Peptides against a protein of PDB entry 7RZF. Designs and how they scored, part 78

Target 1, 358 residues: chain A of PDB entry 7RZF
Amino acid sequence: PFQEEHLKQLYKIVPIKDIRNLYVTFPIPDLQKYYKSNPGHYLGHLIGHEGPGSLLSELKSKGWVNTLVGGQKEGARGFMFFIINVDLTEEGLLHVEDIILHMFQYIQKLRAEGPQEWVFQECKDLNAVAFRFKDKERPRGYTSKIAGILHYYPLEEVLTAEYLLEEFRPDLIEMVLDKLRPENVRVAIVSKSFEGKTDRTEEWYGTQYKQEAIPDEVIKKWQNADLNGKFKLPTKNEFIPTNFEILPLEKEATPYPALIKDTAMSKLWFKQDDKFFLPKACLNFEFFSPFAYVDPLHCNMAYLYLELLKDSLNEYAYAAELAGLSYDLQNTIYGMYLSVKGYNDKQPILLKKIIEKM
Target 2, 358 residues: chain A of PDB entry 7RZF as posed
Amino acid sequence: PFQEEHLKQLYKIVPIKDIRNLYVTFPIPDLQKYYKSNPGHYLGHLIGHEGPGSLLSELKSKGWVNTLVGGQKEGARGFMFFIINVDLTEEGLLHVEDIILHMFQYIQKLRAEGPQEWVFQELKDLNAVAFRFKDKERPRGYTSKIAGILHYYPLEEVLTAEYLLEEFRPDLIEMVLDKLRPENVRVAIVSKSFEGKTDRTEEWYGTQYKQEAIPDEVIKKWQNADLNGKFKLPTKNEFIPTNFEILPLEKEATPYPALIKDTAMSKLWFKQDDKFFLPKANLNFEFFSPFAYVDPLHSNMAYLYLELLKDSLNEYAYAAELAGLSYDLQNTIYGMYLSVKGYNDKQPILLKKIIEKM

## One batch from the design tools (peptide; made by RFdiffusion4, then SolubleMPNN)

Design b2_p13_2_s4 (from b2_p13_2, 9 letters changed)
Fold by OpenDDE base, seed 4:
Structure b2_p13_2_s4 (fold): chain B 358 residues (1-358), chain A 13 residues (1-13)
Amino acid sequence: as target 1 above (358 residues)
Amino acid sequence: MSRRGSFEFPREE
């Protein structure tokens, strides 16, 4: 277990690759026994959320961070880590203290709101969907994985333990959240900008690093993290599928797409799934405009239009992706192409959102 | 949880 001397430490690490990463790490109790409630997953879901009012959304808006991951990681025997990892921009590398302040502001928001059963339920539902419709893995890799996790889970639960949530435990969520404090932090900054500024070498890989104590004034700033009004809990994920009904094969099902609608304004081709029998669909729309590619100006306007449209849809992209939905928008020589893929149940909702932004 | 690159902190032995 990390002693107090191992806390409030800053590591400046020189990578081999040109990468800029920040790791904010908190020692936490071993949560393995709580896999049925998985409080670390709950917190990782919220802290790692990418929707409006999320930590990532705010840090991206400042130009400091490209990506964010939050979650638990296994440690040595008897403890784990909760890690918030961000990919830093060049500007973000100059604002690490402020980035971490925003992390603590978001954590403070989570404390103020308290554990939300609906968020747990969404995590439960998402994991259940992921389990139910898990792709076939290569047998060798799958067997090796299962053999590894047999050390952690009962034989009867080994297949489900990583996926199926059973118990909402607000007490455990609060317990983990109470460990996410500045006094319990370890910070690692990974950047080539530390080359020639390190005084230690890691024994195993020869990684150059410098270890420093985080100043008490900085710890105090983080301890005094207020509620930032820009941070909000995510809205309910409207894209989580609830209907998994597979429609029977139509009597006239063709091995190829059939033209089922032909009008002056639209042609509709349909092919029922006759192979996979999944509650999934692929909706592909090709929009034709004689103006889209008539000249370089129109071509560029069409491009800019789609870029703006994609940007306007970013608020839904993450929630859709979590729910196993995706969309794609592309310029074509004839106009534009839209694809919506994934579970068919909530595709109409996503499609409606896209159309409303068009 | 997207398995992005986990940095292993040096194990203080």
Scores: peptide ipSAE 0.022, ipTM 0.630, DockQ to the pose 0.099
Fold by OpenDDE base, seed 1:
Structure b2_p13_2_s4 (fold): chain B 358 residues (1-358), chain A 13 residues (1-13)
Amino acid sequence: as target 1 above (358 residues)
Amino acid sequence: MSRRGSFEFPREE
């Protein structure tokens, strides 16, 4: 366990690659025995959320952060870490203290709202879908993985333990959340800007770093993190599939797409899945416009239109991706291409949202 | 599926 002397520390690390990263790390109890409730996953889901009112949304709006991930990491025996990791912009590197303040404001929002059973249920449903429709792994890698996790899970549960949530434990969520405090923080900043400003070398990899105590004033600033009204819990994920029915193969099913509709304004091709038998579909739309590629101006306008459309869809893209839906929008010489892929059940909802933004 | 935003660090082998 980290002693008090190892807490409230700042590490400035020189990377080999030109990267800018911030790691905000909290020592937490070993949560392995709580795999059926997985409170670390609950918190990682919320802290790492990318939707409106999320931590990432606010930090992106300020131009400080590109990406954010939150979750648990295994430590040595008897303890774990909760880590918030962000990819920093050049500007974000100058605002690390404020970035961390926003992290604590979001954590304070989670405390104020308390554990939400509906959020747990969404995590449970998402994990159940991921388990049920898991892709085939390479047998050798899979067997080695299973052999490794047999040390942590009962034999009867070893296949399901990493996926299936069974118990809503608000007490454990609050327990972990109580460890996410400024007095329990370890901060690492990774940037080439620290080259020539370090005084230590790591023994194993030769990584150059500097260790500094975080000033008490900064810790107090983070401890006094107020509720930021920009932070909100995510809305319910409307894209989570609930219907997994696979329709029987039609007697006249062709191995190739068949033309099922032919009109002056549209052609529709259909192929039923005869190979995978998954509750998934691929919808591909090609839109034709005589103006899309008529001159460089129209080409650039069509490009800008798609970039703006993608930007306007960002609020749905993350929730759809979590639910196993994806979309793609591309310019073509004839107009525009749209693809929607994933579980078929909620594809109409995503497609409707795309069309409403067009 | 890469859980965008949420992660569990792989257990060190």
Scores: peptide ipSAE 0.032, ipTM 0.700, DockQ to the pose 0.312
Fold by OpenDDE base, seed 2:
Structure b2_p13_2_s4 (fold): chain B 358 residues (1-358), chain A 13 residues (1-13)
Amino acid sequence: as target 1 above (358 residues)
Amino acid sequence: MSRRGSFEFPREE
């Protein structure tokens, strides 16, 4: 267990690669026995969310952070860590204190809103989908993994324990959230900008670093983190599939796409899945315009249009991706190409949103 | 699959 002397520490680390990372780490109790509720996953889902009103969205808007991940990590026996990790921009490296302030503002928002059963239910549903339609792993790796986790889970649950959530435990969510405080923080900044400014070398890898106490004034600033009105809980993920029905193979199913609609303005080809038998579909649209590639100006306008369209769809992209949906937009010499892939149930919703932004 | 934004760090063997 970390003693008080190990808390409120800042580590400046020199990487071998040219990377800029921030790690904000909190010691937490061992949550292994609570795997059925997995409060660390709940918090990781919210803190790591990429939608509107998320921590990442705000930090990106400031130009400080490119990516963010949040989650639990195992520690030594009897304790774990909760870690928030961000990829820093050059500007973000200058604003680490403010970035961490925003983290605590978001955490304060989570405290103010309290545990949400609907968020837990979404996590449960997403994990159930991931479990049900998990790809086959290599037998050797899978066996080794299962052997390892047998130490942590009952034999009857060993296959499901990492995926299937069963219990909403708001008390445990609050307990973990109460550990995410400035007085319990360990900060590591990874940047080449610390080269020649370090005084220690790590024994195992020879990594150069400097350890410093975080000033009490900085801790106090983070403790006094207000509610930032820009932070909001995510909206319900409308893309989570609920229908997994696989339609029977048609008797006259062709091994190739069949032309099922032919009009002056559109052609439609269809092929039923005869190989995978998954509740997934691939929708591919090719749009033709004689103006898309007629000259360099039109080509650049078409490019700019798609870049703007993609940017306007970013608010949905994360939620769709979490739900196992993806889209792709590309310029072609004839016009544009749109692809929507993943679970078929909610594809019409994503497609509608794309078309509404076009 | 490590979902974007939420990561469970693998157990150190």
Scores: peptide ipSAE 0.038, ipTM 0.712, DockQ to the pose 0.299
Fold by OpenDDE base, seed 3:
Structure b2_p13_2_s4 (fold): chain B 358 residues (1-358), chain A 13 residues (1-13)
Amino acid sequence: as target 1 above (358 residues)
Amino acid sequence: MSRRGSFEFPREE
């Protein structure tokens, strides 16, 4: 257990690789017994969310953070950690205190809104989909994994325990949120900028670091984190599949894509899945424009157009990805390529969103 | 699949 002396500490760490990372760590109780509700997953989902009004969205808008991950990590027996990890920009490295303030503002927003059953239900549904359509693992690795987790879960539940949520436990969510406080924080900043500024060497790997107490004034600033009006709970994920019906193989199904529509402006090829029998589809669109690659100016304009389009779609991209949908947009010498892949049920929704932004 | 955003940090073996 971390004693009070191990809390409110800042570690400046010199990496071998040229990376800039921030780790904000909170000691939390062992949540393993609560796997049916998994309050750490609920909080990780929200804190790690990438949609509008998310922590990442705001930190990215300021140019301080590239990526954010939130979640629980196992510690020693009987202890866990909740960690918020961000990839820092060069500018973000100068604003670590403010980044952490925003983290506490977001956590305060979660406290103010309280546990949301609909968010839990989305997590439950997403995990159920992930379980149902889980890829085949290598038998040896899978068996070893299962053998390891048998120490933690009943035999009857060992296959489902990591995936299937069963119980909405707002009390446990609040309990974990209560541990995510400035007085319980451990901060690690990883950057080469600390080279030659460290006074300690880690015993096992020879990692150079400096340990400092976080000033009480900084802790107090984080404790007084107000509600930032820019932070909002995510909207409902419209891309979560609910229909998994697999259509029967057509009698005239060809082993190759068949031309099913031919017009002056469009050709459509179709191939039914005859191998995997998954409720998934791949939609591929090639757009042709004689102007797309006619000269360097048009080429650059087409490039900029796609970059702007991707940026405008970023709000949907994360929610779609969580739901097992993906899209790709690429410039071609003939124009543009669009692909939409994943569960077929909500592909029309994503496709519509893309087309509306085009 | 890299679950972007929500990561269960792997158990250190």
Scores: peptide ipSAE 0.038, ipTM 0.708, DockQ to the pose 0.337

Design b2_p13_3_s1 (from b2_p13_3, 8 letters changed)
Fold by OpenDDE base, seed 2:
Structure b2_p13_3_s1 (fold): chain B 358 residues (1-358), chain A 13 residues (1-13)
Amino acid sequence: as target 1 above (358 residues)
Amino acid sequence: VSPSDSYKSTRDP
């Protein structure tokens, strides 16, 4: 376990690659025994969320962060870490203290709202989907993984324990949240801007770094993180599939797409899956406009339109992705192409959202 | 991104 001397530390690290990263790390208890509730996954889901009112959304709006990852990592024997990692912009590198303040504001929001059973249920459902439709791992990698996890899980549960959530434990969520405090923080900033400003070298990798104590005034600033009204819990993910029924193969199913609708304004081709037998579909739409490429101005307008459309769909993109749905929008010489892919159950919902923004 | 599985892909620096 980290002693007090190991907490409230700032590490400035020089990378080999031109990267800018911030790691905000908290020591937490070993949560392995709580695998059925997995409170670290619950918190990682919320802290790492990318929807409206999320930590990432706010940090992106300020131009400080590109990406965010939040969750638990294995530590040494008897403890784990909770880590919030962000990819920093050049501007974000100048605002690390404020970025961390926003992290604590979001954590404070989670404390204020308390544990939500519906969020746990979504995590459970997402994990169940991921488990059920997990791609076949390479046997060698899979066996090595299983051998590793056999140390942590009963043999009967070893195949499912990583995925299947069973128990909502608000007490454990609160317990982990209580460890996500400024007094327990370890901060690492990775940037080439620290070149020539380091005084230590790591023995294993030769990484140059500087270690400093975080000033008490900065710790106090983070401890006094107010509720930021921009932070909100995510809305329910409407894209999580619940129906996994595979329709029987039609007697007249062709190996090629069949024209099932032919009108003056539309043609529809359909091919039933005869190979994969997954509850997934691929919807492809080609829109034809005589104006799309009539001249350079119209071409540029069509491009701008799609960029604006994509931007307007960002609020749904993350939730859809989590649920195993994706979309693609492209300009074509004839107009526009739209593709919607993934689990078929909630594709109509995503498609409707796209059309409503068009 | 929820890191429960993704932290394995974080290349340890």
Scores: peptide ipSAE 0.015, ipTM 0.616, DockQ to the pose 0.193
Fold by OpenDDE base, seed 3:
Structure b2_p13_3_s1 (fold): chain B 358 residues (1-358), chain A 13 residues (1-13)
Amino acid sequence: as target 1 above (358 residues)
Amino acid sequence: VSPSDSYKSTRDP
């Protein structure tokens, strides 16, 4: 367990690769026994959320962070960590204190709102979908994994324990939130900008680093993190599938796509799944425009249009991805390509959102 | 991204 001397420390680490990362780490109790409620997953889902009003959305809007990952990590000897990791921009590297302030503001927002049963239910539903439709793992890897987790779970639950949430435990969520405080923080900044500014070398890998105590003034600033009105809980994920019905194979099903609609403005090809029998579909749209590639200007405009469109859809993309939906937009020499893939139930919703932004 | 799957991979064997 980290002793008090290991808390409120800043590590400046020189990477081999040209990367800029921030790790904000909190020691937390061993949550393994609480696998049925998994409070760390609940918090990781919210802190790591990418939708409107999320921590990442705000940090991106400031140009400080590209990506964010939040969640629990196993430790040694019956303790865990909660880690918030961000990919820093060059500007973000200059604003690490402010980035961490925003992290604590978001955590404070979570405290103020309290545990939400509907969020837990979404996590439960998402995990249930992931479990039900998980790909076949390699037998050796799967067996080794199962053998490893048998120490933690009853034999009857070992196959499901990693996925199935059963109990909403707001008390445990609050308990973990109470550990996410500035007085318990360990900060690591990874950047080549620290080259030649380090005074220690790690014994195992020769990693150069500097260790510094975080000033008490900075800790106090983080402790006094106010509610930031830009932070909001996510909205309900409208893309979570609820219908998993698989339609029977049509008698006239062809082994190749059949033309089912032919009009002056559109052709529609359809192939029913005859192999996988999953409640999934792949929708592909090719849009043809004589203007898309007529000259370099139009080509660049078409490119810019798609980049703007993708940017405008970014908030939905995350929620869709969590729900097992994806989309892709690409420029073609003839116009534009759109694909929507994943569970068929909510594909019309995602498609509608895309079309409304076009 | 919920780290449940991503942090599992950094267990060096």
Scores: peptide ipSAE 0.014, ipTM 0.612, DockQ to the pose 0.203; fails the geometry check
Fold by OpenDDE base, seed 1:
Order: sequence, then structure tokens, then C-alpha cells
Structure b2_p13_3_s1 (fold): chain B 358 residues (1-358), chain A 13 residues (1-13)
Amino acid sequence: as target 1 above (358 residues)
Amino acid sequence: VSPSDSYKSTRDP
């Protein structure tokens, strides 16, 4: 474990590439033995969430952060790290202290709400879907992976242990949350703006950096992080599939799409899957408008309309993606293209939400 | 992004 001297440290690092990143790192106990409850995954799911009321949503709204990843990482033997990593904007680089304050406000919100069994159940269901429908791995890669994880899991569980959650352990979630404190923080800022301002060189890679103690006043500011009313737990993910029924191939199934509806205002083509046999569908819609490409003004208005539509759908996009659903909206020379792809069970829900915003 | 079970940092500091 890091000694106290290694905590509350700030590292300013010069990258080779033009990148701006913030790493907020917490030493945590080794959680490997708790794989059936996976409290680190639970916390990573919430801290890394991208929906309304999430940490990322607030940091994006301020123009400080582009992307956020939160989760556990293996350390040396006997300990792990919990890391919150963000891609910083140029403005965000000036507000690192406030970004970290917001991280602690979100963590404080998680403490105040306490562990939620329904969130655990969603993680369990998502992992079960991912396990059931995982792509066939290359045998050599798969064998090497299995050989590696045999050190951590019983042989009878080795195929499922990475995916299957079995035990809701609120005590372990709280235990990890108790490690996510300002007194236990290590901060790394990666930016070219530190070029010529470093005093140390890393021995292995020659990385230039500066190490500084985080001022006690800053630590105290983070310790006094209040509840920010903008932070909320995510809503239930309505897109998680529960029906995986595969309909039998029709006797008259054609290898090509068949026209099944032909009207003055619409044509519908259908092809049953005869190759993959997955509980997935692709819905493709082409909308025709005589005004879509008539002149530059109408073209720009159609573009702006789609950008606004996409923006209005952002609240659902992340939850849909987690559940294995995606949508695409594009301008065409004839109008608009919409695609909805993924598990067929909840596609009607996503499609309805898209149409309601149109 | 919800981390997959392992934080895949492309660059360890």
C-alpha cells in the first residue's frame, strides 16, 4: 500500500502526443476475491455514467471535459486502484481543482443515497446479456485468456466469473466508497503546457514530470464537498433486453428483402435473418422530402434539424448503447435516414422515443 | 463510458 507520503500528491506530466488528461487515483484493497459482487464495477458504472445527472453530464455542461472513464485497475499484488480519468478541454485544464471537487460531490451523493440493489440488478442483467451473446473469440486468444484468469477463479466458474454477478454486497460498496476520499487521492495531469516546467524524468520511459504536494487547503475544500443538487442517480435502463426468443425461419424466407407493404406513401421491405440467428434486428428508414435538398438554405435547415434531434436524444443514447442498442440519423439528398440496430426486444421503445422527438 | 470490468487505460501515467 502507498504510504502517507505518496498520497495527496499532484503529478504534472508532459505527454509525447498533444493530449490533455486528468487521472484521479485512489488506492483500494484487492477486490479480486469479491468477483461475485464486484463492488468496483458497481461504482464504475455509476461514476462513469453518461446520462442526465451524471458526473460527466455536469462536467460537459461546463465545457471542461469531453469524456470520462471510472473504474478499478489492478495494481501490485495485494492492492488495486480506483481511477477516474477525464479528457480535458483547454478550459478544463484551468479548472482541475473544481473538476475534482465535482468528483467528490458525486461520490458524496453516492454515499448519501447508499447502495442500490436495482443498480446492481441492472449491472447483473447487462453482464448476463454480454456473456450470452459475446462474439466467438479466436481459440488461441481465448485459451490464453482462460489460462490467465484460472489464477483468480475456480475452474468451474472461470468461463462465467468475469460476467456473472451473484451477490449484492452493500457493505463492500460502502467499503470502497470509504477509500474514495481526498486524503487518499493521487492526481496526475497530462498536458504539453507543462513542457519546460518539469524537474524530474521517469527512469523507464524518460517521461518528464513534476511532483507537488496538494495544498492542505485544497484537500480540505474537497473534504467539505457538499451535495450538489445537479447530481442524480441514473434512471432505470428501459432498454435492457429480457426476451431473446429467435423465431423459426419461415419456409418461404427469401435470401433477399421482400416487399411486404406497398402504398402511395410507404414501402416496406423485410428479410428474416438466415445467417446469424441472433435476437437482433436492423430497422432502416428512409424519409423522402422534396424540400430536403432544394437549395442551400433548406439543406442547412435539414442539417440543423438533425443536429437538434440528435442533441434531444442524447439522454437515451448512452442507456441504449449499454443495452446493445444504437441509432443513426443522417441527411440524404432525398431527405433523412434513420437506422435502429441491436437487440430486437427493446427497439420499439427506442424507436418510439426517436419519433416522439421528431 | 461505463468501464468494462478492467480500466483499460491506454496510457498508464
Scores: peptide ipSAE 0.016, ipTM 0.610, DockQ to the pose 0.200; fails the geometry check
Fold by OpenDDE base, seed 5:
Structure b2_p13_3_s1 (fold): chain B 358 residues (1-358), chain A 13 residues (1-13)
Amino acid sequence: as target 1 above (358 residues)
Amino acid sequence: VSPSDSYKSTRDP
């Protein structure tokens, strides 16, 4: 376990590549025995969320962060880490203290709201979907992985243990959340801007770094992180599939898309899956407009329209992605192209949301 | 994104 002397430390690290990263790390207990409840996954789901009111959404709105990853990482024997990692903008590199303040504000929001059973249920459902429809791993890799995890899970559960959540344990969520405090923090900033400003070299990789104690005033500032009204828990993910029924193959199923609707305003082609038998569909829409590519002005207007539409749909993009749904919007020389892909059950909901924004 | 999900994306060679 890290001694107190290893906590509240700042590491300034010089990368080989031109990258800017911030790692905010908390030592946490070994959660392996709690795999059925996986409290670290619950917290990682919320802290790493990308929807409206998320930590990432706020940090992006400030222009400080591009991406965010939050969750548990295995450590040495007997402990783990919870890590919040962000990709920093040039501006974000100047606001690291404020970025970390926002992290603690979000964590404080999670404390104030308390553990949510519905969020756990969503995580459970998402993991169940991922397990049920996981791609076939390469046998050698899969066997090696299974052999490795046999040390951690009962033999009967080894195939499912990484995916199946079974127990809502608010006490364990609170326990982990209680470790996410400024007094337990280790901060690493990775930037070329520290070149020539380091005083240590890592023995294994020759990485240049500087270690500094985080000032007590900064720790205190983070300890006094207030509730930020911009942070909200995510809304329920309406895109999580619940129906996985595969319709029987039609007797007259064609090997190619068949024209099933032909009108003056629309043509519809359909092909049933005869190979994969997955509860997934691909919906492709091509919209035709005589004005889309008539002149440079109309082309630019059509482009701007799609960019605005995409921006307006960002609120659903992450939730859809988590649920195994995706959409794509593209300009074409004839108009627009829309694709909706993934589990078929909630595709109508996503499609409706897209249409409502159009 | 959770680290478990991001590590899946980076593990595709």
Scores: peptide ipSAE 0.015, ipTM 0.612, DockQ to the pose 0.163

